# Peptides against a protein of PDB entry 7Q4I, part 15

Target 1, 281 residues: chain A of PDB entry 7Q4I
Amino acid sequence: HENSTIAERLYSEVRVLCWIMTNPSNHQKKARHVKRTWGKRCNKLIFMSSAKDDELDAVALPVGEGRNNLWGKTKEAYKYIYEHHINDADWFLKADDDTYTIVENMRYMLYPYSPETPVYFGCKFKPYVKQGYMSGGAGYVLSREAVRRFVVEALPNPKLCKSDNSGAEDVEIGKCLQNVNVLAGDSRDSNGRGRFFPFVPEHHLIPSHTDKKFWYWQYIFYKTDEGLDCCSDNAISFHYVSPNQMYVLDYLIYHLRPYGIINTPDALPNKLAVGELMPEI

## One batch from the design tools (peptide; aimed at target 1 F199 H209 Y240)

Design b1_p12_3_s3 (made by RFdiffusion4, then SolubleMPNN; from b1_p12_3, 7 letters changed)
Fold by OpenDDE base, seed 1:
Structure b1_p12_3_s3 (fold): chain B 281 residues (1-281), chain A 12 residues (1-12)
Amino acid sequence: as target 1 above (281 residues)
Amino acid sequence: SLEEAILNSGIV
């Protein structure tokens, strides 16, 4: 009994390829549950691994497993996407196999932007990269032009992009993207509330959950608060979501309704020209 | 955690 007309329109006009960072030991434990929940709302869903799995739609990238190979896997994943899938979508989301994403909210955020604009979005951190970089755990989304610049311009040049596979994956891609003039966008809503989150909802929603000395408060690019004002009504992602919690979130977001309450969506904003960004707030 | 450090740039 829902009216999904605007969501269906955005599904067609804001096409998203989601690639999931995983490994063979997590195909059944984690990745399968992404596929059965939020991943089914992507226009294209691919699992990037070191082993092929036809049931999961997992790709075997030419990389080793282990935390020291995450940067290598990210480089190979985007090379694979550029070679095989660059025209299958307008936007390209990286997520972990324990990230939960509300894809409709991401399409809403991305709608005004041209996919030919060199931009990417996520939870922006301030250290190491002048313009900032997007947290790996929260997931981040590149425009088609950003993917092109990353693969064609940055990766082949060791002066622009680290050739070694070591290092923090999210920092390294952030450096590479900055070096080819891909802009680190502002993913906050019109009220200044975040949309991409590197932890579970509970950790962001509960005031004083963490000590103010916790590294996150030194890393976050934009000033943020805890509590109900932490998070947009159109939040996009949360990290460290267990397989069980993915099904809970799917139920709460897409099925459970408070009787007698109807949500009326805001009007879509005007589309931006190629190269134009929304002003930062 | 170590996972937080790796996935959220705490080891750089």
Scores: peptide ipSAE 0.038, ipTM 0.770, DockQ to the pose 0.307
OpenDDE base, seeds 2, 3, 4, 5: peptide ipSAE 0.036, 0.036, 0.036, 0.033; ipTM 0.755, 0.756, 0.759, 0.739

Design b1_p12_3_s4 (made by RFdiffusion4, then SolubleMPNN; from b1_p12_3, 7 letters changed)
Fold by OpenDDE base, seed 4:
Structure b1_p12_3_s4 (fold): chain B 281 residues (1-281), chain A 12 residues (1-12)
Amino acid sequence: as target 1 above (281 residues)
Amino acid sequence: SLDEKILNSGIV
């Protein structure tokens, strides 16, 4: 039998609003499958689109579609969240409609942090932004204070945040957040293993999947290896997950069990003060 | 393939 007491506690104490980057052409093809799988474990789930969809709970943002508009959509999404939903959660996750997220593991990572701490987490990349930025595809989670600073302090100031809608959305938000002193946190577990992944599990777990010249190895902020040690047992996200694979992952993570193996959760860490971060490894 | 994937959302 399953005991979810700790997960239920964290669901209440670490409230997560998940917003999904999508478009009208992907409402049925991709976004719906997020809603039917991992998205149901968010405290609130919103799909950010250019068209309204009442079945999906999609919001029509005043933006165009296409990769060149993703930064514009990200800005409008967080403006929308700040205006309508800033008190509905403590943490605000951006994910793509092909990102799979284990929300319980994210709550575990976030538990010690105050939502009033200006911090965000994800798969940290080192280029372009001094403190690093979080990979868009892996998903990234902002504290409530980070959202406030982004929307209220950064976005209105062209010196702090790019006014144009062009550019890589993950890089641009990373620049904006750095400029308002939102800290790029370390999402690795106590063993130094990553939790947010910009690719599918197979690409991280299989050794020598990529050569040493693959751009990813130059972009990662923290050194990581492929294979079993690549990934935390409390991994949070994977990207490029097909709709079918979302259901597979949902089954494997939440239903399939090896008989006779019982997992005991680690103790929760102590809560941090406002502005305090866990020590980096 | 993984080698063909670009993570950045937008134009860099």
Scores: peptide ipSAE 0.045, ipTM 0.785, DockQ to the pose 0.380
OpenDDE base, seeds 1, 2, 3, 5: peptide ipSAE 0.039, 0.038, 0.036, 0.042; ipTM 0.764, 0.752, 0.743, 0.776

Design b1_p12_4 (made by RFdiffusion4)
Pose (drawn by RFdiffusion4):
Structure b1_p12_4 (pose): chain A 281 residues (1-281), chain P 12 residues (1-12)
Amino acid sequence: as target 1 above (281 residues)
Amino acid sequence: EADMEEDAEFRE
């Protein structure tokens, strides 16, 4: 058994809308498994695709397929969410169909921040954007105010926001958001451990590639060696998670527990004023 | 790993 009263209270206090980037080839192979595992724990779940689907209730964006249209799908998805769901949630998560999210830990991290604060969170990378950009695979989450500025202020101005549908979706939204004074938040825990991860847990717990010009060690904004210390007890996301591994992570995280070891929750921080972030790590 | 490498190159 489990007492989930605290998480149920945060469910209503910190509404998270999750949108999943997918395509018709992945509807049954990947997107279904996201819906059956962590997707149902969101306040609202939306599958953004190029075609409709009964099972997912997928939204067909006016955007072609291919890696060259991922940026177009991101712009159209946030435009659609602003048009139809801006008051349906406080926080707006973008995730791939191979992202796994512990939604309860996302509500824990977001609790102190005002949805009116212009901020977004994720795994922070250094290149191409001065304040950093968030890994598209690890998932990134925008405040309601960040979604308003993106749709209302950045998309209509081609100098601030790339108008073509090509490019790295995460780098481009990183540029549009920096250009409209949306802050790149710090998602690490108070001990400095990461919460958002672009790889599976094994790759962070046991880093095989050893600072040998591998892109990850160059891209990471906050320097870390990772290893067994890499990851928060309140980590939020992993990526490159197979459809089968979605169910395994669900089992090991939510069901399997060592008898007599009770997780005691850390106290929630006090709410922050509009424009305020937590003290830096 | 190949997918990871392709994704990293794509950002360049």

Design b1_p12_4_s1 (made by RFdiffusion4, then SolubleMPNN; from b1_p12_4, 8 letters changed)
Fold by OpenDDE base, seed 4:
Structure b1_p12_4_s1 (fold): chain B 281 residues (1-281), chain A 12 residues (1-12)
Amino acid sequence: as target 1 above (281 residues)
Amino acid sequence: DEEALKEAEFRK
């Protein structure tokens, strides 16, 4: 027995389209496992590829494959979404085919925000972009207005958005979004704990897993701790999750229960006006 | 190593 009333409400009120960055070689190896696990909890799930796959529901974007084409693929993915799906959701998540996402926790974070607010969320990094940018690997979510501004205002203007398909995908979209006044939101919970993570849980939960020279500590926008306090109880995403680990996480999060412990969800916050953000912690 | 690989995958 499970009470999912609030989750069902949020599923309806906070509609999320998830698009998965993948390629033809990963359709069977990785992407299908996203579809069979966390991806089924999106309101709409699309796999952005260079080849069509009807079984997977993959779209063939007019792009080449390889890391040097990720920015091109991101641009084409959002163009495709804007053309075909902009009204199918309120929020638009980019994730990799090795990203695991707890969609219910994302809906909880997004609930107070208007999808007409030009904002996006993820694991915020500080280099290259003044307001910060969201880590590509951790996944990032754009409001409907953010998608509109990106596609309609930024992409057509080479002064605002890089026309070449080269470059760091997440940095480049971050630059474009900043240039059209899409705000880089704070995805941390009320305790200041992160929700989007560019690594697997183990790498964040275990203190001293990395040394202080590790690039991540220079990139994080907000100071964060290691250990159990690293991560929100309402964490949203983890990266470098293997296909097998996706099924493990699905079991641990949605099936495994400690007998006699009942979790009571926090009350939903008040909704914000268009253009309003939650205060910084 | 794994950290170097992840660093390369994330850039710099």
Scores: peptide ipSAE 0.036, ipTM 0.745, DockQ to the pose 0.373
OpenDDE base, seeds 1, 2, 3, 5: peptide ipSAE 0.034, 0.032, 0.035, 0.035; ipTM 0.740, 0.732, 0.742, 0.743; seed 1 fails the geometry check

Design b1_p12_4_s2 (made by RFdiffusion4, then SolubleMPNN; from b1_p12_4, 6 letters changed)
Fold by OpenDDE base, seed 1:
Structure b1_p12_4_s2 (fold): chain B 281 residues (1-281), chain A 12 residues (1-12)
Amino acid sequence: as target 1 above (281 residues)
Amino acid sequence: MEKVLEDAKFRE
């Protein structure tokens, strides 16, 4: 027996539309497993593809497939969301079809923020964009106002946003968002631990798993450690999660319990005014 | 272990 009263409150007050980056070859292999696991905890779940799939709820965007078209697909996905779904949620998460997300932890992070604040969150990287940009693989979440500014103000202006479909998807959206004064938020918890992760838990939890020369350590915006202190107790996402591992994570997080241990959630923080951010840690 | 590459690194 569970007490989900706070989670149910946040489900209603912090509405999240999740859109999943996928392609027709991955509908059955990957995307359906997102739908059967963490995706069912979104207020709205949409799969952005190049082909329709009514069983999956996949949308056919007018884009080609391949890594060189990911930026094009992201632009069309947010255009589609703005046209059809901008009022269906307060926050708009991009994830890959191999990203796993604990949506309740994301709602907890987002709770104090107004959706009318021009902000987005994720795993912040420091290169290419002055304020930083969010890792594409870890997933990133835009406020409703951030989506509006991206689609209405940035995309139509080639001086603010790249008009062609080439370039790194996460870098290009980061540039566009900066140019319309959407802030790259700090997603770390009160202890300074990260919440969005561009790799599987194993890669973050095991010390010295990677050489210090590994590119990730040069890209991270905030200093982070490996080991148990790497990750928030309220971590939000992990990337490169296989379909099988999604079911394992779903079991471990939502079903498996150590008998006799009761977790009491922290009190919700005060809500912020429009345009106000939490202090950086 | 195959170096896990983010999108930005795949394009470099």
Scores: peptide ipSAE 0.043, ipTM 0.780, DockQ to the pose 0.445
OpenDDE base, seeds 2, 3, 4, 5: peptide ipSAE 0.032, 0.033, 0.033, 0.034; ipTM 0.731, 0.731, 0.732, 0.751

Design b1_p12_4_s3 (made by RFdiffusion4, then SolubleMPNN; from b1_p12_4, 7 letters changed)
Fold by OpenDDE base, seed 3:
Structure b1_p12_4_s3 (fold): chain B 281 residues (1-281), chain A 12 residues (1-12)
Amino acid sequence: as target 1 above (281 residues)
Amino acid sequence: DEDYEKAAKYRE
């Protein structure tokens, strides 16, 4: 009883490769559940690890494990993608093994943009990087051109990109991308509501869930509200989603329906020229 | 990740 014609069109026209940051200890505990839920809606799904897992489709990157190696893993992941998969997609999403993504909503956001535009999207934070950077936990998506610039222009140059594997991976990639003129895009919808979220839905939807002194309010690039106005109707991602919550979200988003309520999608926007961004809100 | 470490500092 469901019509997915538009979603199928976008699946073909806005191809997304999703790579998942994981480790061997989380292959069965977390990553497998990504594969069984939202990850199946990517055009290509790859798990980036330190050990190979043929059941999961995990790649063993030449990096160690631990928080101090996340930046190293991100660099190697994008190098691997560029070498093996750069033509398999138009957009390249990084997500954690506890990130949940509504891929259809991401395709909708990305539809007007050219993959040859040097741009990336996510939950934009304001510290450390002049144009901002995207929160690692919320997930971030690079255009094909952004990946090319990152791997070919930034990574080989220590002046443009940190050669060491230490540091906050999201900040470091943000610095590298800025240095090669990859633009930090605005992922907000037409109402100014966010689409990428670094926490679970409950933390964003419930007003005053956190103290005003909480770091998030100092880091968020765009002014945001709490409560029902916090989040786009076409939200893309949430972080700290447990394996069980992934199945709950899959059920709520794709299966559970209020009888007699039919959603009519908005018309697709006009496509932008190469290098063009949507107007600021 | 970075967000987790920062969030953990403010978690109950």
Scores: peptide ipSAE 0.040, ipTM 0.763, DockQ to the pose 0.199
OpenDDE base, seeds 1, 2, 4, 5: peptide ipSAE 0.040, 0.034, 0.039, 0.035; ipTM 0.770, 0.749, 0.765, 0.753; seeds 1, 4 fail the geometry check

Design b1_p12_4_s4 (made by RFdiffusion4, then SolubleMPNN; from b1_p12_4, 8 letters changed)
Fold by OpenDDE base, seed 2:
Structure b1_p12_4_s4 (fold): chain B 281 residues (1-281), chain A 12 residues (1-12)
Amino acid sequence: as target 1 above (281 residues)
Amino acid sequence: DKRALEAAKYRE
């Protein structure tokens, strides 16, 4: 009833390993629902935790739990990936256990890029890191080369990467990646609309008379607005998605169809050479 | 507020 030929092609050509930040208390409450929804569309799905869970495919990393240990967990997660899974995918997505991701749209964005290009994508914020950093909650995706540089070049050097396990994980990895010349890419579509979002769809889609002093507007790297034009037609991620809403989104995106409307996908762009980025919008 | 929670991540 549907033609998924292009999606299947991208599934093969743009391999994505998704690792989910979680903890033992959230294995059943949150992580399980990721596995049962969008996570099943990753080429490989791993849950990074402090306790092993064979049912979930959770890995016990040698870290403590709590917000103050997220950076430590991120470092150990990517070390684990590099050691065990670096050749299992071309791109490596970090997401939270309350992040929802449309993996097909991510593959579409990543298609032209070489995984050997040191680049990563997400919702880019401008503070703390000169080139910007990617919001942790919205999820961010590293190329294989970016992972290599992070684990092999950045992590072992305390001058390049914070040795302590404390701190905002997304800021800290952003600093580390910048220090090894991993580029903070532009994830916006050809119309300049964002693809990675640090909030639920409702918060982005519904125009509100929000104060321009709201922190988010100060943090966003690229100019954005609310409303229907806030988000790409090929949006990739949303954050603070409840377990129930994950199933709702799965239904709306992959099952619910307006009868008589056919969506014809745009042609794939040409592939870029190693080190090349898409032109600025 | 979930948006406020996000902001708290960067105040550490």
Scores: peptide ipSAE 0.057, ipTM 0.810, DockQ to the pose 0.463
OpenDDE base, seeds 1, 3, 4, 5: peptide ipSAE 0.050, 0.049, 0.044, 0.052; ipTM 0.807, 0.800, 0.786, 0.806

Design b1_p12_5 (made by RFdiffusion4)
Pose (drawn by RFdiffusion4):
Structure b1_p12_5 (pose): chain A 281 residues (1-281), chain P 12 residues (1-12)
Amino acid sequence: as target 1 above (281 residues)
Amino acid sequence: SDKVFPTPEDID
């Protein structure tokens, strides 16, 4: 058994809308498994695709397929969410169909922040954007104010926001958000451990590639060696998670427990004023 | 340089 009263209270206090980038080839192979595992734990779940689907209730964006249209799908998805769902949630998560998210830990991290604060969170990378950009695969989450500025202020101005549908979706939204004074938040825990991860847990717990010009060690905004210390007890996301591994992570995280070891929750921080972030690590 | 787009094979 489990007492989930605290998480149920945060469910209503910190509404998270999750949108999943997918395509018709992945509707049954991947997107279904996201819906059956962590997707149902969001306040609202939306599958953004180029075609409709009964099972997912997928939204067909006016955007073609291919890696060259991922940026177009991101712009259209946030425009659709602003048009139809801006008051349906406080926080707006973008995730791939191979992202796994512990939604309860996302509500824990977001609790102190005002949805009116212009901020977004994720795994922070250094290149291409001065304040950093968030890994698209690890998932990134925008405040309601960040979604308003993106749709209302950045998309209509081609100088601030790339108008073509090509490019790295995460780098481009990183640029549009920096250009409209949306802050790149710090998602690490108070001990400095990461919460958002672009790889599976094994790759962060046991880093095989050893600082050998591998892109990850150059891209990471906050320096870390990772290893067995890499990851928070309240980590939020992993990526390159197969459809089968979605169910395994669900089992090991939510079901399997060592008898007599009771997780005691850390106290929630006090709410922050509009424009305020937590003290830096 | 352009952004890197890896695969599971690259990271294993």

Design b1_p12_5_s1 (made by RFdiffusion4, then SolubleMPNN; from b1_p12_5, 4 letters changed)
Fold by OpenDDE base, seed 2:
Structure b1_p12_5_s1 (fold): chain B 281 residues (1-281), chain A 12 residues (1-12)
Amino acid sequence: as target 1 above (281 residues)
Amino acid sequence: EKPVFPTKEDID
């Protein structure tokens, strides 16, 4: 009933390794459900933990657990990826065990870019880092070159990258990447709508009398609106997605269909040269 | 590629 020819093409041409930030207490509670839903659509799926789990395919990184050690885990995760998996994919996604990702939409966004371009994408925030940084919870994706620069050039230099394992994970990697000239890309679609989201769909789609003092409105790099125009038709990620909601989203996105409505995909854009970015919106 | 839905045991 489905024609997935283009999606299959992109699966082959835009290879994505997804690594999931998790911990031993969440292997069964959360991470397992990522593996059973959107994670299976990655070309490679790895769970980064402090304990090995053969059932989950989790890696035991030499780090402690806790919110104050997430930066340490991120550094070790990318070191592990660079050592073992740098040629297994073109793009490398970090996501939390409560992040939901539509991988096909990410491949669509990434298609024109060279993986040798030093760039990364996500939900861009403006504080702390001049070019911005990507929200940790929404997930962020590094090109192969970005991973190389991060691991080989940034991490070994304490002047470029924080040596301590403490700090805000997403801010710290953002600082490191900026310091090695990895560009913070614009993940918005051609209509200026976002693709990576640090909250559940409901929080973005439903207009609320949200206090303008809410931190999110001061953190977002690009202006965004609430409601139906908040999100791209090809949105990529949402955060704070419960295990149950992951299955709901899988059903809604990949199974549920309005009878008689056929979606015709837009044509793929032209490939960009190495170092070239999409034109500004 | 298609969604896998949990059993009662998976949810409980």
Scores: peptide ipSAE 0.044, ipTM 0.725, DockQ to the pose 0.027
OpenDDE base, seeds 1, 3, 4, 5: peptide ipSAE 0.020, 0.016, 0.019, 0.041; ipTM 0.659, 0.597, 0.589, 0.692

Design b1_p12_5_s2 (made by RFdiffusion4, then SolubleMPNN; from b1_p12_5, 4 letters changed)
Fold by OpenDDE base, seed 2:
Structure b1_p12_5_s2 (fold): chain B 281 residues (1-281), chain A 12 residues (1-12)
Amino acid sequence: as target 1 above (281 residues)
Amino acid sequence: EKPVFPTREDID
């Protein structure tokens, strides 16, 4: 058996509410599999949809469906969270119904930060937003203070936050958050390796002679490489993960073990003061 | 409510 003492501690001290972006057509096809895999490791798991589903625990938000309504859904989701769940967690993760998240690794990254620090983390992209924004597909996590600022300060002001429901949701929330001084954090580990990934593990791990003109290389905020050194040993998320692959990842991460190899976790860092960020790498 | 740290017996 495994020793999960530290993980249990972090579960209690770094509470994460995960909300999953989904739609009624994906409740059974995708969202259900999130609930049956990584989503069960969140302190609270909510599926944000346009239709209620008691089996899934899905919330019907007053929005339409389609890619053009994702921003509207994100706004309504965080409004819902702020109204009903702001004290249920310290951190608030947005993920898609095809995002896979290792929640323990996210708690490890977030541990030193105060939830009262206006900060959010994810896979940082550099276009459109000066400080950068977090890729929607890779998932992004807001501190409690970030959620407060977003809902209370940004959303009500059309000059700070887009009032229309159209647009790229990750860019739009990034703009809103910047406008209320929520910091786009650095989610890289101490070795400078990323933790949030907008593609499946295979696409990041396998070296390929990809065209440097591929949009991803132009969008990434921090320098990254392909191969085994692409990703943190404590990676947090991957995107475009099929329902079947979620179960595969669950098996590989939480069940499959190489006999005779013991992983000793690093010591937890010191906690930061409110407003303080980790030193630059 | 409690964290899920699955064992091999918990695999679906």
Scores: peptide ipSAE 0.034, ipTM 0.556, DockQ to the pose 0.022
OpenDDE base, seeds 1, 3, 4, 5: peptide ipSAE 0.020, 0.019, 0.021, 0.017; ipTM 0.667, 0.650, 0.668, 0.621; seed 4 fails the geometry check

Design b1_p12_5_s3 (made by RFdiffusion4, then SolubleMPNN; from b1_p12_5, 5 letters changed)
Fold by OpenDDE base, seed 2:
Structure b1_p12_5_s3 (fold): chain B 281 residues (1-281), chain A 12 residues (1-12)
Amino acid sequence: as target 1 above (281 residues)
Amino acid sequence: EKPVFPTLEDIE
């Protein structure tokens, strides 16, 4: 009943390796539900943990657990990817085990870009890093060249990349990537609407008398609105998604259909040259 | 491909 020809084309042309940040205590509670929902739409799916799990396809990285060691895990994860999987994909997504991702929408965003362009995308925050950094929870995607630069050029140099395993994971990788001239891309759609979100859909879609003092409004790099105009029709990710909500989202996005309404996809944009970015909105 | 809705075993 569905025509997925374009999605299938993008699956082949825009290959995405998804690595999921998890820990042994969350293998069954959270990570397996990623594998059973949106993770199955990645070209390659790897769970990065401190313990091996053959059922989950989890890798035991040589790191400790805890919130203060997430940066260490990220460094080891990308080292592992570079060593074993750098040619298995064109783009490399980091997500948490409570991040939900619409991979087709990510492929659509990434389609015009060369994977040899040193760029990464996500929900851009403005503090700490001059060009901005991508929110860890919303997930962020590196080009193949960005991964190469991160692992080969940044990580070995303590002046470019923090050698300690402590610190805010998303800030630290943002610093490292900036220091090797990986560009913090703009993931907004042509209407200026965001695609990567650090909270659940409800928090973005429902106008709340949110205190403008809420940290999020101070952190966002680009101006955003609440309500239905908050989010792209081709939104990519949401964070703090419970295991149950992952199945709900899978149903709503991929199965539930309003009868008689047919969506016609926009034409694909032209491919960009290596190093070229989409025009500013 | 896995079913969208989890089984009881999946939730446990």
Scores: peptide ipSAE 0.035, ipTM 0.632, DockQ to the pose 0.026
OpenDDE base, seeds 1, 3, 4, 5: peptide ipSAE 0.020, 0.022, 0.018, 0.019; ipTM 0.680, 0.669, 0.639, 0.660

Design b1_p12_6 (made by RFdiffusion4)
Pose (drawn by RFdiffusion4):
Structure b1_p12_6 (pose): chain A 281 residues (1-281), chain P 12 residues (1-12)
Amino acid sequence: as target 1 above (281 residues)
Amino acid sequence: TLEEKIENGGNK
């Protein structure tokens, strides 16, 4: 058994809308498994695709397929969410169909922040954007105010926001958001451990590639060696998670527990004023 | 493979 009263209270206090980037080839292979595992724990779940689907209730964006249209799908998805769901949630998560999210830990991290604060969170990378951009695969989450500025202020101005549908979806939204004074938040825990991860847990717990010009060690904004210390007890996301591994992570995280070891929750920080972030690590 | 995906993950 489990007492989930605290998480249920945060469910209502910190509404998270999750949108999943997918395509018709992945509807049954991947997107279904996201819906059956962590997707149902969001306040609202939306599958953004190029075609409709009964099972997912997928939204068909006026955007073609291919890696060259991922940026177009991101722009159209946030436009659609602003048009139809801006008051349906406080926070707006973008995730791939191979992202796994512990939604309860996302509500824990977001609790102190005002949805009116212009901020977004994720795994922070250094290149291409001065304040950093968030890994698209690890998932990134925008405040309601960040979604308003993106749709209302950045998309209509081609100098601030790339108008073509090509490019790295995460780098482009990082540029549009920096250009409209949306802050790149710090998602690490108070001990400095990461919460958002672009790889599976094994690849962060046991880093096989050893600082040998591998892109990850160059891209990471906050320097870390990772290893067994890499990850927070309240980590939020992993990526390159197979459809089968979605169910395994669900089992090991939510069901399997060592008898007699009771997780005691850290106290929630006090709410922050509009425009304020937590003290830096 | 997963390894190949991770190696190519840095391509922007």

